# Designs tried in a protein design run: peptides against a protein of PDB entry 5FRP. Part 158

Target 1, 225 residues: chain A of PDB entry 5FRP
Amino acid sequence: VEWTESIPQIIATREDISKELNQALAKTFIDSDPRVRRTSVMIFNKVPVTEIWKNITNKAIYTSLLHLAREKHKEVRELCINTMAKFYSNSLNEIERTYQNKEIWEIIDTIPSTLYNLYYINDLNINEQVDSVIFEYLLPFEPDNDKRVHRLLTVLSHFDKKAFTSFFAFNARQIKISFAISKYIDFSKFLNNQESMSSSQGPIVMNKYNQTLQWLASGLSDSTK

## One batch from the design tools (peptide; made by RFdiffusion4, then SolubleMPNN)

Design b2_p25_7_s1 (from b2_p25_7, 9 letters changed)
Fold by OpenDDE base, seed 3:
Parts: sequence; C-alpha cells; structure tokens
Structure b2_p25_7_s1 (fold): chain B 225 residues (1-225), chain A 25 residues (1-25)
Amino acid sequence: as target 1 above (225 residues)
Amino acid sequence: EEELLKLARQAAAGHTGKELAELEK
C-alpha cells in the first residue's frame, strides 16, 4: 500500500518511469488487498491524464484497470467505473492518437464497451452508476451537433455486439424516463392548480401521477444497499 | 463508417418518431 501510494508522486516528478516500475505497478492492480487495488486505481485520478499516458506504458495496467470494473469489492468497483469513464473522456480530449500510443488506445477505446457490458450484470446499483458515468463522461451534453455526433461515433466505433445492444436498450429506457418525467411535471402542474384538482379530472390525474411516480421509483436502486 | 455515421446521426438527432414508436412497442 505504501509503495503504491508513492507512485503518483514518482510519476509527477519523474519524466521516465522505468519498465520495472510499470511492471510493479501492474501487479498492484491484481493485489489481493483491496486497499492496494484501490490505491492503484486512484493513480488514474490523482495524476494528470497526460502524465499517465506518458509514464504508464505497460498495457497490462490499463487492461487490469478495466477488469476492476467487475471487481467484487464494491468500493473498488465503483471507484474503477468512475475512474475509467473519466479517464476515457480526458483521454479523448487531451491525448492525441499516435503510432506510439496505439496499443494503449486500443485498450482505452474498449472502455465504453466495458461500461455498457456492465448492464448485463442486471444490478440496479451498477446500472445507475453506469448511467451516471455515461452522461457525465462518455456522452456528455454537447450543444454543438458536430461535436456531439463525433463523440458519439467515437464511442460507438469500438462497441462490441453486446455493447450495441445495451446502448439501444439504454436509449430506449432513457426515452421512457424522459417521457415519464415530462408527464410527472405536467401532472404536478395540474395538481398544483386548485381549480384543476377540484375538477372531474382531478382524481384521474392524481392516479396517473402516482403511477408515474411508482414507475420512476421502481427504476431506482435502494440507497441503503 | 457510413453505417456508423448513419447510426450516429440518428442517435444525435434524437430518435425519429418512428424509432420512438418502435421502442414503445
């Protein structure tokens, strides 16, 4: 743990990380101690993306990072999912594709697929987290249509079949959610109007309101888990 | 590439009414 904790500082201070250090770091990602694994993941959060790409050249490290998305240890998994999504986004924004970093990019480009494949676990907590990182990091809101399309194409270009399926399912769900939210808002407005509430439509709208809320709530994870 | 572009354009433009209708089924 202590050794791994020193790595960010080493990366920040040294321009060239030795092959040996990379190999040692790779081992920390598969360490039996979840604290070590956690610390390893945190390197990607603490060190600027440009420095990571410069100094971490062992592809096994990146591969191992991606594997931690399915980690049994909840904290490590959650951290990993957020970290890899953010790292992907930062990489797209800040790292140029070159011949030298091609092999690493081949791994990093699989992050979207890795994340979308997590939906197949059918865990509500995981699903929510994946939803979150998709909107925050993978497909963030972009008002420029060209940029948005380009980003989308980049994400989709490396999808496996399962990821595509998940993508479509996700989008379908989001549309439904959006529609439900819209209805919720409309119903809420209606119910907040006293005249409307006292009308013959009042009870009907109230019922629909409740149904909408129930539907929305059913998709939420238990915060106590 | 062209198919991906098509998909991306469709996704970016939002689901066409037709695609939305298919998803509601």
Scores: peptide ipSAE 0.009, ipTM 0.376, DockQ to the pose 0.045
Fold by OpenDDE base, seed 2:
Structure b2_p25_7_s1 (fold): chain B 225 residues (1-225), chain A 25 residues (1-25)
Amino acid sequence: as target 1 above (225 residues)
Amino acid sequence: EEELLKLARQAAAGHTGKELAELEK
């Protein structure tokens, strides 16, 4: 743990990290101690993306990072999911694709697929987290249409079949949620109007309002878990 | 390529819908 905790500082201070250090770091990602694995993942959060790409050259490290998305230890898994999504986004924004880093990019380009494949676990907490990181990091809000489309195409370009399926399912769900929220708002406005509430439509809208709320709530994970 | 573009447009539409819904909250 202590060794791994020192790695960010080493990366920050050294321009050239030895092959041996990379190999040693790779081992920490598969360490039996979840604290070690956690600390390893944190390297990607504590070190600027440009420095990571520069200094971490062992492809096994990146591969191992991606594997931790299915980690049994909840904290490590959650951290990993957020970390890899953020790292992907930062890499797209800040790292140029070159011949030298091609092999690493081949791994990093699978991050979207890795994340979308997590939906098949059928865990509500994981689903919510994946939803979150998709909108935060993979497909963030972008008002420029060309940029948005370009990012989307980039994300999709390396999808496997399962990821595509999940992608479509995700989008369909989001549309439904959006629709439900819109209806919720409309119903709320209606019900807040006394004249509308006293009308013949009042009870009907109230019922629909409640149904909408229940539907929306059913899609939420238990915050206590 | 055309199929990808179609997918992209559909996906973009879906995401836009969610974004709009969030803004209305």
Scores: peptide ipSAE 0.008, ipTM 0.372, DockQ to the pose 0.040
Fold by OpenDDE base, seed 5:
Structure b2_p25_7_s1 (fold): chain B 225 residues (1-225), chain A 25 residues (1-25)
Amino acid sequence: as target 1 above (225 residues)
Amino acid sequence: EEELLKLARQAAAGHTGKELAELEK
């Protein structure tokens, strides 16, 4: 653990990280101690993305990082999912694709697929986390249409079949939720008006309001993604 | 999200036409 904790500082201060260090670091990602694995993941959070790409050249490290998304240890898994999503986004924004880093990019480009495939685990906590990282890191809000489209295409370009299926299911659900929320708001506004509530439509709208609430509540636990 | 879905469908047509056809049923 102590050795692994020193790695971020070393990477941040040294321009040339030895092959031996990379090999040693690769081993920490598969260490039996979850604290070591956690610390290893944290390297990607503590070190600037540009320095990571520069100094971590062993592809096994990146592969191992992605594998931790299915880690048995909950804390490590959750950290990994957030870390890899953020790292993906930062890499897209800051790292140029070159011949030299092609092999690493091939791994990093699978992060979206890796994340979307987590929906098939059918775990509520994992689903919620994946939902969060999608909006935060994979497909963040972007007002520029061209940039938004480019990001979307980038994300989708490396999807496997399962990821695509999951993607469409996710989006379909979001649309339905959005519609339901809109209805909820409208009904709420209506019911907040005393005159409207006292009208002949009052009971009808109340019923629809309740139905909408029930649907929304049930949808929160929906695992069809 | 609707826009995203439209874009996704367009993108998918270029990558996974079969999958898109299945989802449109």
Scores: peptide ipSAE 0.007, ipTM 0.330, DockQ to the pose 0.061
Fold by OpenDDE base, seed 1:
Structure b2_p25_7_s1 (fold): chain B 225 residues (1-225), chain A 25 residues (1-25)
Amino acid sequence: as target 1 above (225 residues)
Amino acid sequence: EEELLKLARQAAAGHTGKELAELEK
């Protein structure tokens, strides 16, 4: 753990990280101690993306990072999912595609597929996290249509069949959620009017309101678990 | 309310069928 904790500083101060150091770092990602794995993932959060690309040249490190998205330890998994999504976004924004980094990009380009494939686990907590990182890092809101389309095409260009399927399912779900929220708002406005509440439609709308709330809530994870 | 707001933001940020159609072109 202590050794791994020193790595961010080493990367920040040295221009050339030895092959041996990269090999040693690769081993920390598969260490039996979850604390070691956690610390390894944190390197990607503590070191600027440009420095990571420059100094981390062992492909196994990136591959291992992606594998941690499905590991058993909850804290490490959650950290990994956020980290890889952020790293992907930062890489797209700051790292040019060159002949020298082609092999690493081949791995990084699979991050969107890796994330969308997590929906097949059918875990509510994982689903919520994946939803969050998609909107925050993979497909952030972009007012420029051309930029938005370009980002979308980039994300989709490396999808496997399963990821593509989950993508469509995700979008369909978002439409349903949007519709439910709209209904919720309308019902709330109606119920806030005393005259409307006293009408014959009052009880009917109240029932629909409750059903809508229940449906929306069913898609939310229990923060206590 | 905060959760609903979060969901609303997510829904708004979601890619619409229109955007997907533009990509097929």
Scores: peptide ipSAE 0.006, ipTM 0.348, DockQ to the pose 0.083

Design b2_p25_7_s2 (from b2_p25_7, 11 letters changed)
Fold by OpenDDE base, seed 4:
Structure b2_p25_7_s2 (fold): chain B 225 residues (1-225), chain A 25 residues (1-25)
Amino acid sequence: as target 1 above (225 residues)
Amino acid sequence: STELEKLARQAAAGHTGKELAKSLE
């Protein structure tokens, strides 16, 4: 569909332009030509997340984006998977939840489930990509425990049953390891502080540290086996 | 955003040529 055909000629207001743009974009995401779909997905990569949220208000666009994760065209699919994961992460970081954007957030919040559900396709390439985007965008390394936990809870809060199953199967152990590592780092910092060691909490922290180390060691040994 | 509009237009016109796809790489 040509842009000229998709956009009404009569643009009277900015609002009209936005509406027309959204309508046109909605069509491009479902275009029969993979190149058009690819280009559409690239909008989410090239345009700042704040601008996307501001200007793309048609829910169908977001829904269509998510659907492309399962499309047949490999390149578009791969791009889509990366794009939606990144977009999710950026949205969490930069977009506030408001009444006005609630409906879009409801869709965006399903991205984690959408991604984890891709494991059921049982395609090795897809699995690898999903793994990659999970660690890069969905559950990135975060040294702050509270932030990490919050992110994890956010991701899990909208999981469907299948996503939960996939999560526990593939990533639960890794997340636990990351948490343990973070604790280890914190303990190490604590132990390096002499004042902290002399405190009443010193022995308690030391014990927790040792337990954490033991757990890490045990977990790593099982993985190498 | 002017950039968003530009990209949207490019996306919509993507069927017209391989060049548009390349421009978005």
Scores: peptide ipSAE 0.039, ipTM 0.623, DockQ to the pose 0.017
Fold by OpenDDE base, seed 3:
Structure b2_p25_7_s2 (fold): chain B 225 residues (1-225), chain A 25 residues (1-25)
Amino acid sequence: as target 1 above (225 residues)
Amino acid sequence: STELEKLARQAAAGHTGKELAKSLE
């Protein structure tokens, strides 16, 4: 009985330790020393995604990670861009969306927008890196049409206006491939079978899909002229 | 959890990313 009474304290202590750890990590991401910031980013790169989601619960850490994509220090920035793209992909593949992790997902879901917004910096090196991570992690080659469409819709569903603009400007080829192979029927089946699409976001995704199709159609029409 | 804690402590201590990477290998 006494041991059982100590369990809440132990849990509380562990929570406190976890909280302290998260607070300490949050500080490292904004440290003045680029080496410290780099090391912080490397945690996301080297630790399994499931362990990251389990142990890093402070939203500020994830927000800070995303902010480092615009870091002045080139090495840290480049590392961050690769890391966040990979982390996004791994999260989509391995982490379920739950009520408990909803707030973190809200941040992680902005990674595609964060990356596409980097095109506005108009730096050739950054553009090349963004292109690379898009093809490697965000929109990788997927032979399964349903999976490919699902991934594309997931990425697009959280785009801001600027990200959409850059997406259409730079990824026309990828869009053509994705939609040329993806039959409308497969998309319709996807929408009908996924309960998540019946949510308030369903119509938004559908609208974005239709806009993309219209864009593709217009692009194809211009090529035939 | 223990590994992440270790890494976090290393980061907090100002270890370089290279040192951290080496500690993971």
Scores: peptide ipSAE 0.082, ipTM 0.666, DockQ to the pose 0.017
Fold by OpenDDE base, seed 2:
Structure b2_p25_7_s2 (fold): chain B 225 residues (1-225), chain A 25 residues (1-25)
Amino acid sequence: as target 1 above (225 residues)
Amino acid sequence: STELEKLARQAAAGHTGKELAKSLE
């Protein structure tokens, strides 16, 4: 009987600890010392995404993380950009959208816009980093067309106007290239199948293959990325 | 959860990023 009576107290204690932890973390993300801020970002980088979502429930922490993408300290900023992009990707892959986590998702869903808006700073180093994380984490190569389209739509669905503008300016061509590459792979597989080549579809696919190859060749030559 | 708590406590204690990074290795 005595041990059962202790359970509520234990639960309460754990809740208190969790609350205190969240409050403490919220402060570290906005600390004046860049070393402290860096350390805070590293939590998101090293801890599994599922544990982050489970234990970090203070919205201010996520908001603060996103704001660090524009901070003055170069090292912290660069770390933050990489971390938030990776975190976004991992969240999409591993975290289900529920009513309980809706408020956090509302923040996380702004990560793509946050990143694309960095192009307006007009800093070459930032631009290069943003390009890198976009193609590594936000819009990674996906051979499955349906999955690729779904990811793209997810990313675009929460864009603000500025993000859309920058998307079309800097990345639209590269996305097209990725789609073309996927098609190229499919065509190559088809062309390697003798039965398929002998079918009525053979000439049609061959034509599309050639067009795709030509487009890829021209596009890649013009692309700086 | 345990790892997160550990890291969070370290951050809250004002540990340097370098020290924390080392502890994560």
Scores: peptide ipSAE 0.090, ipTM 0.666, DockQ to the pose 0.018
Fold by OpenDDE base, seed 5:
Structure b2_p25_7_s2 (fold): chain B 225 residues (1-225), chain A 25 residues (1-25)
Amino acid sequence: as target 1 above (225 residues)
Amino acid sequence: STELEKLARQAAAGHTGKELAKSLE
């Protein structure tokens, strides 16, 4: 009975600790010392995404994380770009959208736009990094067509106009290639099945296969130029 | 999580340390 009576106090204490922690973290993200900012960003890398969402409830922390993508300090900026992309991907994979976390999701859903907008800085190093994180985390290669489409739609659903422009300019071709490769794999599997080739669908699949190969060849040639 | 708390405390300590350093200047 005594233990039960202490539970509300413990919960209250935990809430207070959590609030204090969130307030403290919010300050660290905007600290003038890049080492402090770096350490703050590293929390998102070292702690499981589920624990982050559970314990970090201050919106300002997430907003501040996104702002660090344009940080003057190169190391912090680069770390932030990688971190936010990875965090976005992990969140999509592991965190459900609920009423309670809706406001945080509204911020997290802007990560793709934030990243694509970095292309307008016209910095080669930033562009390379953005390309890397897009293909690694935002739009990873996925053999399942439905999953690929769903991910793409999710990413695009919150784009601003500038992000759309950047997307079409830099990544649209790679996405098409990825889809084509996936189709190629499916066709190859079909072609390896002799029973499938003898079916009425055989010639149709072969035609699609050839079209895909031609498109891939053309696309690859353009990419090598 | 214990890890989150640890990292958060480290970050907060860094911030506090900087503030303290500034106050001592």
Scores: peptide ipSAE 0.120, ipTM 0.647, DockQ to the pose 0.015; fails the geometry check

Design b2_p25_7_s3 (from b2_p25_7, 9 letters changed)
Fold by OpenDDE base, seed 1:
Order: structure tokens, then C-alpha cells, then sequence
Structure b2_p25_7_s3 (fold): chain B 225 residues (1-225), chain A 25 residues (1-25)
């Protein structure tokens, strides 16, 4: 009987602690110091996804995390993009959709749109990063066709119009890149043969090779930036 | 979980959000 009487007080105390924690964390995501914002994002990398969902219940924290994807500070932005993509993937794999977490899922389900919308910034570094996180976390290789399709449908189900447009553009770009790489390989093989290179086709293939290489390179960001 | 618990304890002690973030650096 005594333990039963103590349970409400313990629950109330835990709720109070949780509330205070969430309020404090929400402030750190909007702090003027980039180092504070960085540390806040790192919580999502250091704590298991199941524990985050359990203990971080303030919607403002998740919303603020997503907003950092467009932050001016490069390091924080890059960290945020990787973090939210990974968090999305882990959430899909490990977190069940319940009535209690519905409102948080409504925010998390917008992560794919948030990421695809970054292509409109037209920054090569951001584009490369978004490409990477798509293949690593959003749409990873899955040998099971049904699982792959299900993941794809899940990602697309919450797209806004702009994200859909970006998605199609992304796919078209990937096809073009694949084709260019294939051409590059073929031209390289041809030019590696001395007899072929000395033929009348040699100069023509060399020109095409250089054009292909230039096109491929134009899509890469400067590593110094 | 341990980090969240630590942060929760700090929050309960009246620390600011900035202080909490700095403690996790």
C-alpha cells in the first residue's frame, strides 16, 4: 500500500524533471552560440533513438533540429543534415507508431522533404551531402524488393510538391551520372590501347573523354570550401 | 539514456539550457 501511494509522487516527479529537461533543451537549439547548437544536435547522435523518443517529448526540439538544416554555420548545418537523416532511418526501423507519439512522427515524417528541399539552395557541397545521406539513410540498398518499395513509399508519402520535383530531378541526374561514368570507362579502355589511340578515331575519342571528365567534375564541390 | 538522465538531473537543479549543452561537450 505504501509503495502504491509513493508511485504517483514518483511519476509526478519524473514528469516534472522531463518537462524541465525538455524546456532547457529547447532553448539550447536556438542559442546564439554555434557550439551550443552543435552540442544539442550531438545528443541525437549519442543517445539511442529509443531513449530519445521516450525522453524528448517537446515538439519544439524536433522542429528546431529540422530548422538547423538551413543554418548559416557550416559545421552545425552539416552535422544536422547527417543527424536528422540517420535519426529518421533509425526511427523507421526501431520506433513504432502509436497514438502517444503521433505528433512527433508528424514532424519526423517531414525529414525527407526537408532534405530534398535543400537541393533548391543550389550549393554543390550541400547537394553532395544530401546525395550521400539519401543513399546511406533514406533509401539504402535493400535486396528485398517488397521492403525496398515499402521504404520508398514511406519516404514519398509525406513529400511536398517541391520535394517531389527534387526527387525526380535527383533520379534523372543519377541516371545521367551513371551513363557518363559508363562512357568514361569505355573511352578509357579505348585510349589505353595504343593501336586504337593511333587510329583515326583516337583524337575523337580523346575529345569525348575530356568532355565527359569535365562534365563529371563540374558536379563536384571544391574540397577547400 | 545515461546522458539524458544526466541532463535531466542538471535541469532539475535549475541549470540553463546553455549550461546543459556546455556540460555535454
Amino acid sequence: as target 1 above (225 residues)
Amino acid sequence: EEKLLKLARQAAAGHTGKELAEAEK
Scores: peptide ipSAE 0.024, ipTM 0.543, DockQ to the pose 0.016
Fold by OpenDDE base, seed 3:
Structure b2_p25_7_s3 (fold): chain B 225 residues (1-225), chain A 25 residues (1-25)
Amino acid sequence: as target 1 above (225 residues)
Amino acid sequence: EEKLLKLARQAAAGHTGKELAEAEK
């Protein structure tokens, strides 16, 4: 643990870390102690993306990072999912594609597929987290249509078949959610109007409001779990 | 309320079939 904790400082101070250090770091990602694995993942959060790409050249580190998305240890898994999504986004924004980093990009480009494949686990907590990181990091809000399309194409270009299926399912769900939210807002406005609430439609709208809320809530994980 | 806002943001950020179609062009 202590050794792994020192790695961010080493990377920050040295332009090139030795092959040996990379090999040692790779081992920490598969360490039996979840604290070690956690610390290893945190390197990607603590060190600037540009420095990571410069200094971490061992492919095994990146592949191991991606594998931790399916980690049994909840905290490590959740951290990993957030970390890899953020790292993907930062890499797209800050790292140029070169011949030298091609092999690493081949791994990093699989992050979207890795994330979308997590939906097949059918865990509500995982699903919510994946939903969150998709909107935060993979496909963030972009007012520029060309940039948005370009990002979308980049994400989709490396999808496996399962990821595509999940993507379409996700989008279909988002449309439904959007519609439900729109209805919720409309119903809320209606119910906040005293005259409308006192009308014959009042009870009907209240019922629809409750149904909409229940539907929205059913898609949310229990925060107490 | 925070969850709803999150959902709303997610819905707003959601890629519609239209965006996908535009990307395929």
Scores: peptide ipSAE 0.000, ipTM 0.327, DockQ to the pose 0.086
Fold by OpenDDE base, seed 4:
Structure b2_p25_7_s3 (fold): chain B 225 residues (1-225), chain A 25 residues (1-25)
Amino acid sequence: as target 1 above (225 residues)
Amino acid sequence: EEKLLKLARQAAAGHTGKELAEAEK
């Protein structure tokens, strides 16, 4: 643990991490102690993405990071999921694709698939987390349509079949949620108007409002626990 | 390309919905 904790500082201070250090670091990702694994994942959070790409050259480290998304230890798993998503996003934003880093990119480009495949575990906590990181890191809100589309295409370009399926399911759900929210807003506006409430449609809208709210609550309740 | 565009539009719509949900909180 202590050794692994020192790695961020080493990476920050040294221009080149030795092959040996990379090998040692790779071992920490598969250590039996979850604390060691956690600390290893934290390297990706503590070290700038550019420095990681520069200094962590062992592919096994990246592969192991992705693998931790399915590990049994909840804390490590959750940390890993957040970390890899963030790392993916940061990499897309800050790391140029070169011949030298091609092999690492091949791994990093699988992060979206890795994340979307977590939906098949059918764990509510995992699902919630994946939902969160998708919106936060993978497909963040982007007001620029071209950038948004480009990001989306980038994410999709490396999907496996399962990830695509999950993606479609996810999007379908989001569309439904969006629609429900829109209705909720409309109904709320209607109900906030006294004249509208006193109308013959008042009770009808109130009922629809309640139904919509209930539906939203049922869908969101899985995300808040 | 057309399929991807369709997907992109769907995804965009989905994200918009979430943003609306967050804004209402």
Scores: peptide ipSAE 0.009, ipTM 0.357, DockQ to the pose 0.046; fails the geometry check
Fold by OpenDDE base, seed 5:
Structure b2_p25_7_s3 (fold): chain B 225 residues (1-225), chain A 25 residues (1-25)
Amino acid sequence: as target 1 above (225 residues)
Amino acid sequence: EEKLLKLARQAAAGHTGKELAEAEK
């Protein structure tokens, strides 16, 4: 009886605590100190996705997370991009869509669009990172065709017009890269053969090889920057 | 960082307790 009587009070207290925590956490995402913002983002990496969904009910937190993808501080931005992509993937895998979490899902479902829209910044480092998280988290390799298609449809179903454009551009680029790599390999094999190099085609292939390398390199960010 | 993690864990534990309480109804 006493335990039962204490339950409502405990529940009420916990709800209040949860609200306060959510409010406090929401403030940390917009803190002037990048270390605080970083720590806030890291919560999404350190806490299981199921616990995040249970405990973080303030929409502003999720919205703020998404906004950090365009933040000025490089480290925080990079962390945020990885975190939100991973969180999206984990959410799709582990979190059921319910009436209660519908509003949060509406935000989370915009993560793919948010990420694809980063291509419009036209920064090679950002582009490389977005490429990486797409392959790792948004559209990972899936041998099961049904699962792969379902994931793809899920990702695309919430795209804005800009994201669709970026998506097609991305895919086209990947095809081109693949083709260039194949050519690079072929040219390399040719150039490794002394007889081939001494042929009339030698200089031509060498030129094509160099052009291919330059093209491939131009699409890569400077890893030192 | 540790404080935030602790708070998150506490909140998680609280929600788990609530879910358990609701399931026992």
Scores: peptide ipSAE 0.048, ipTM 0.567, DockQ to the pose 0.013; fails the geometry check

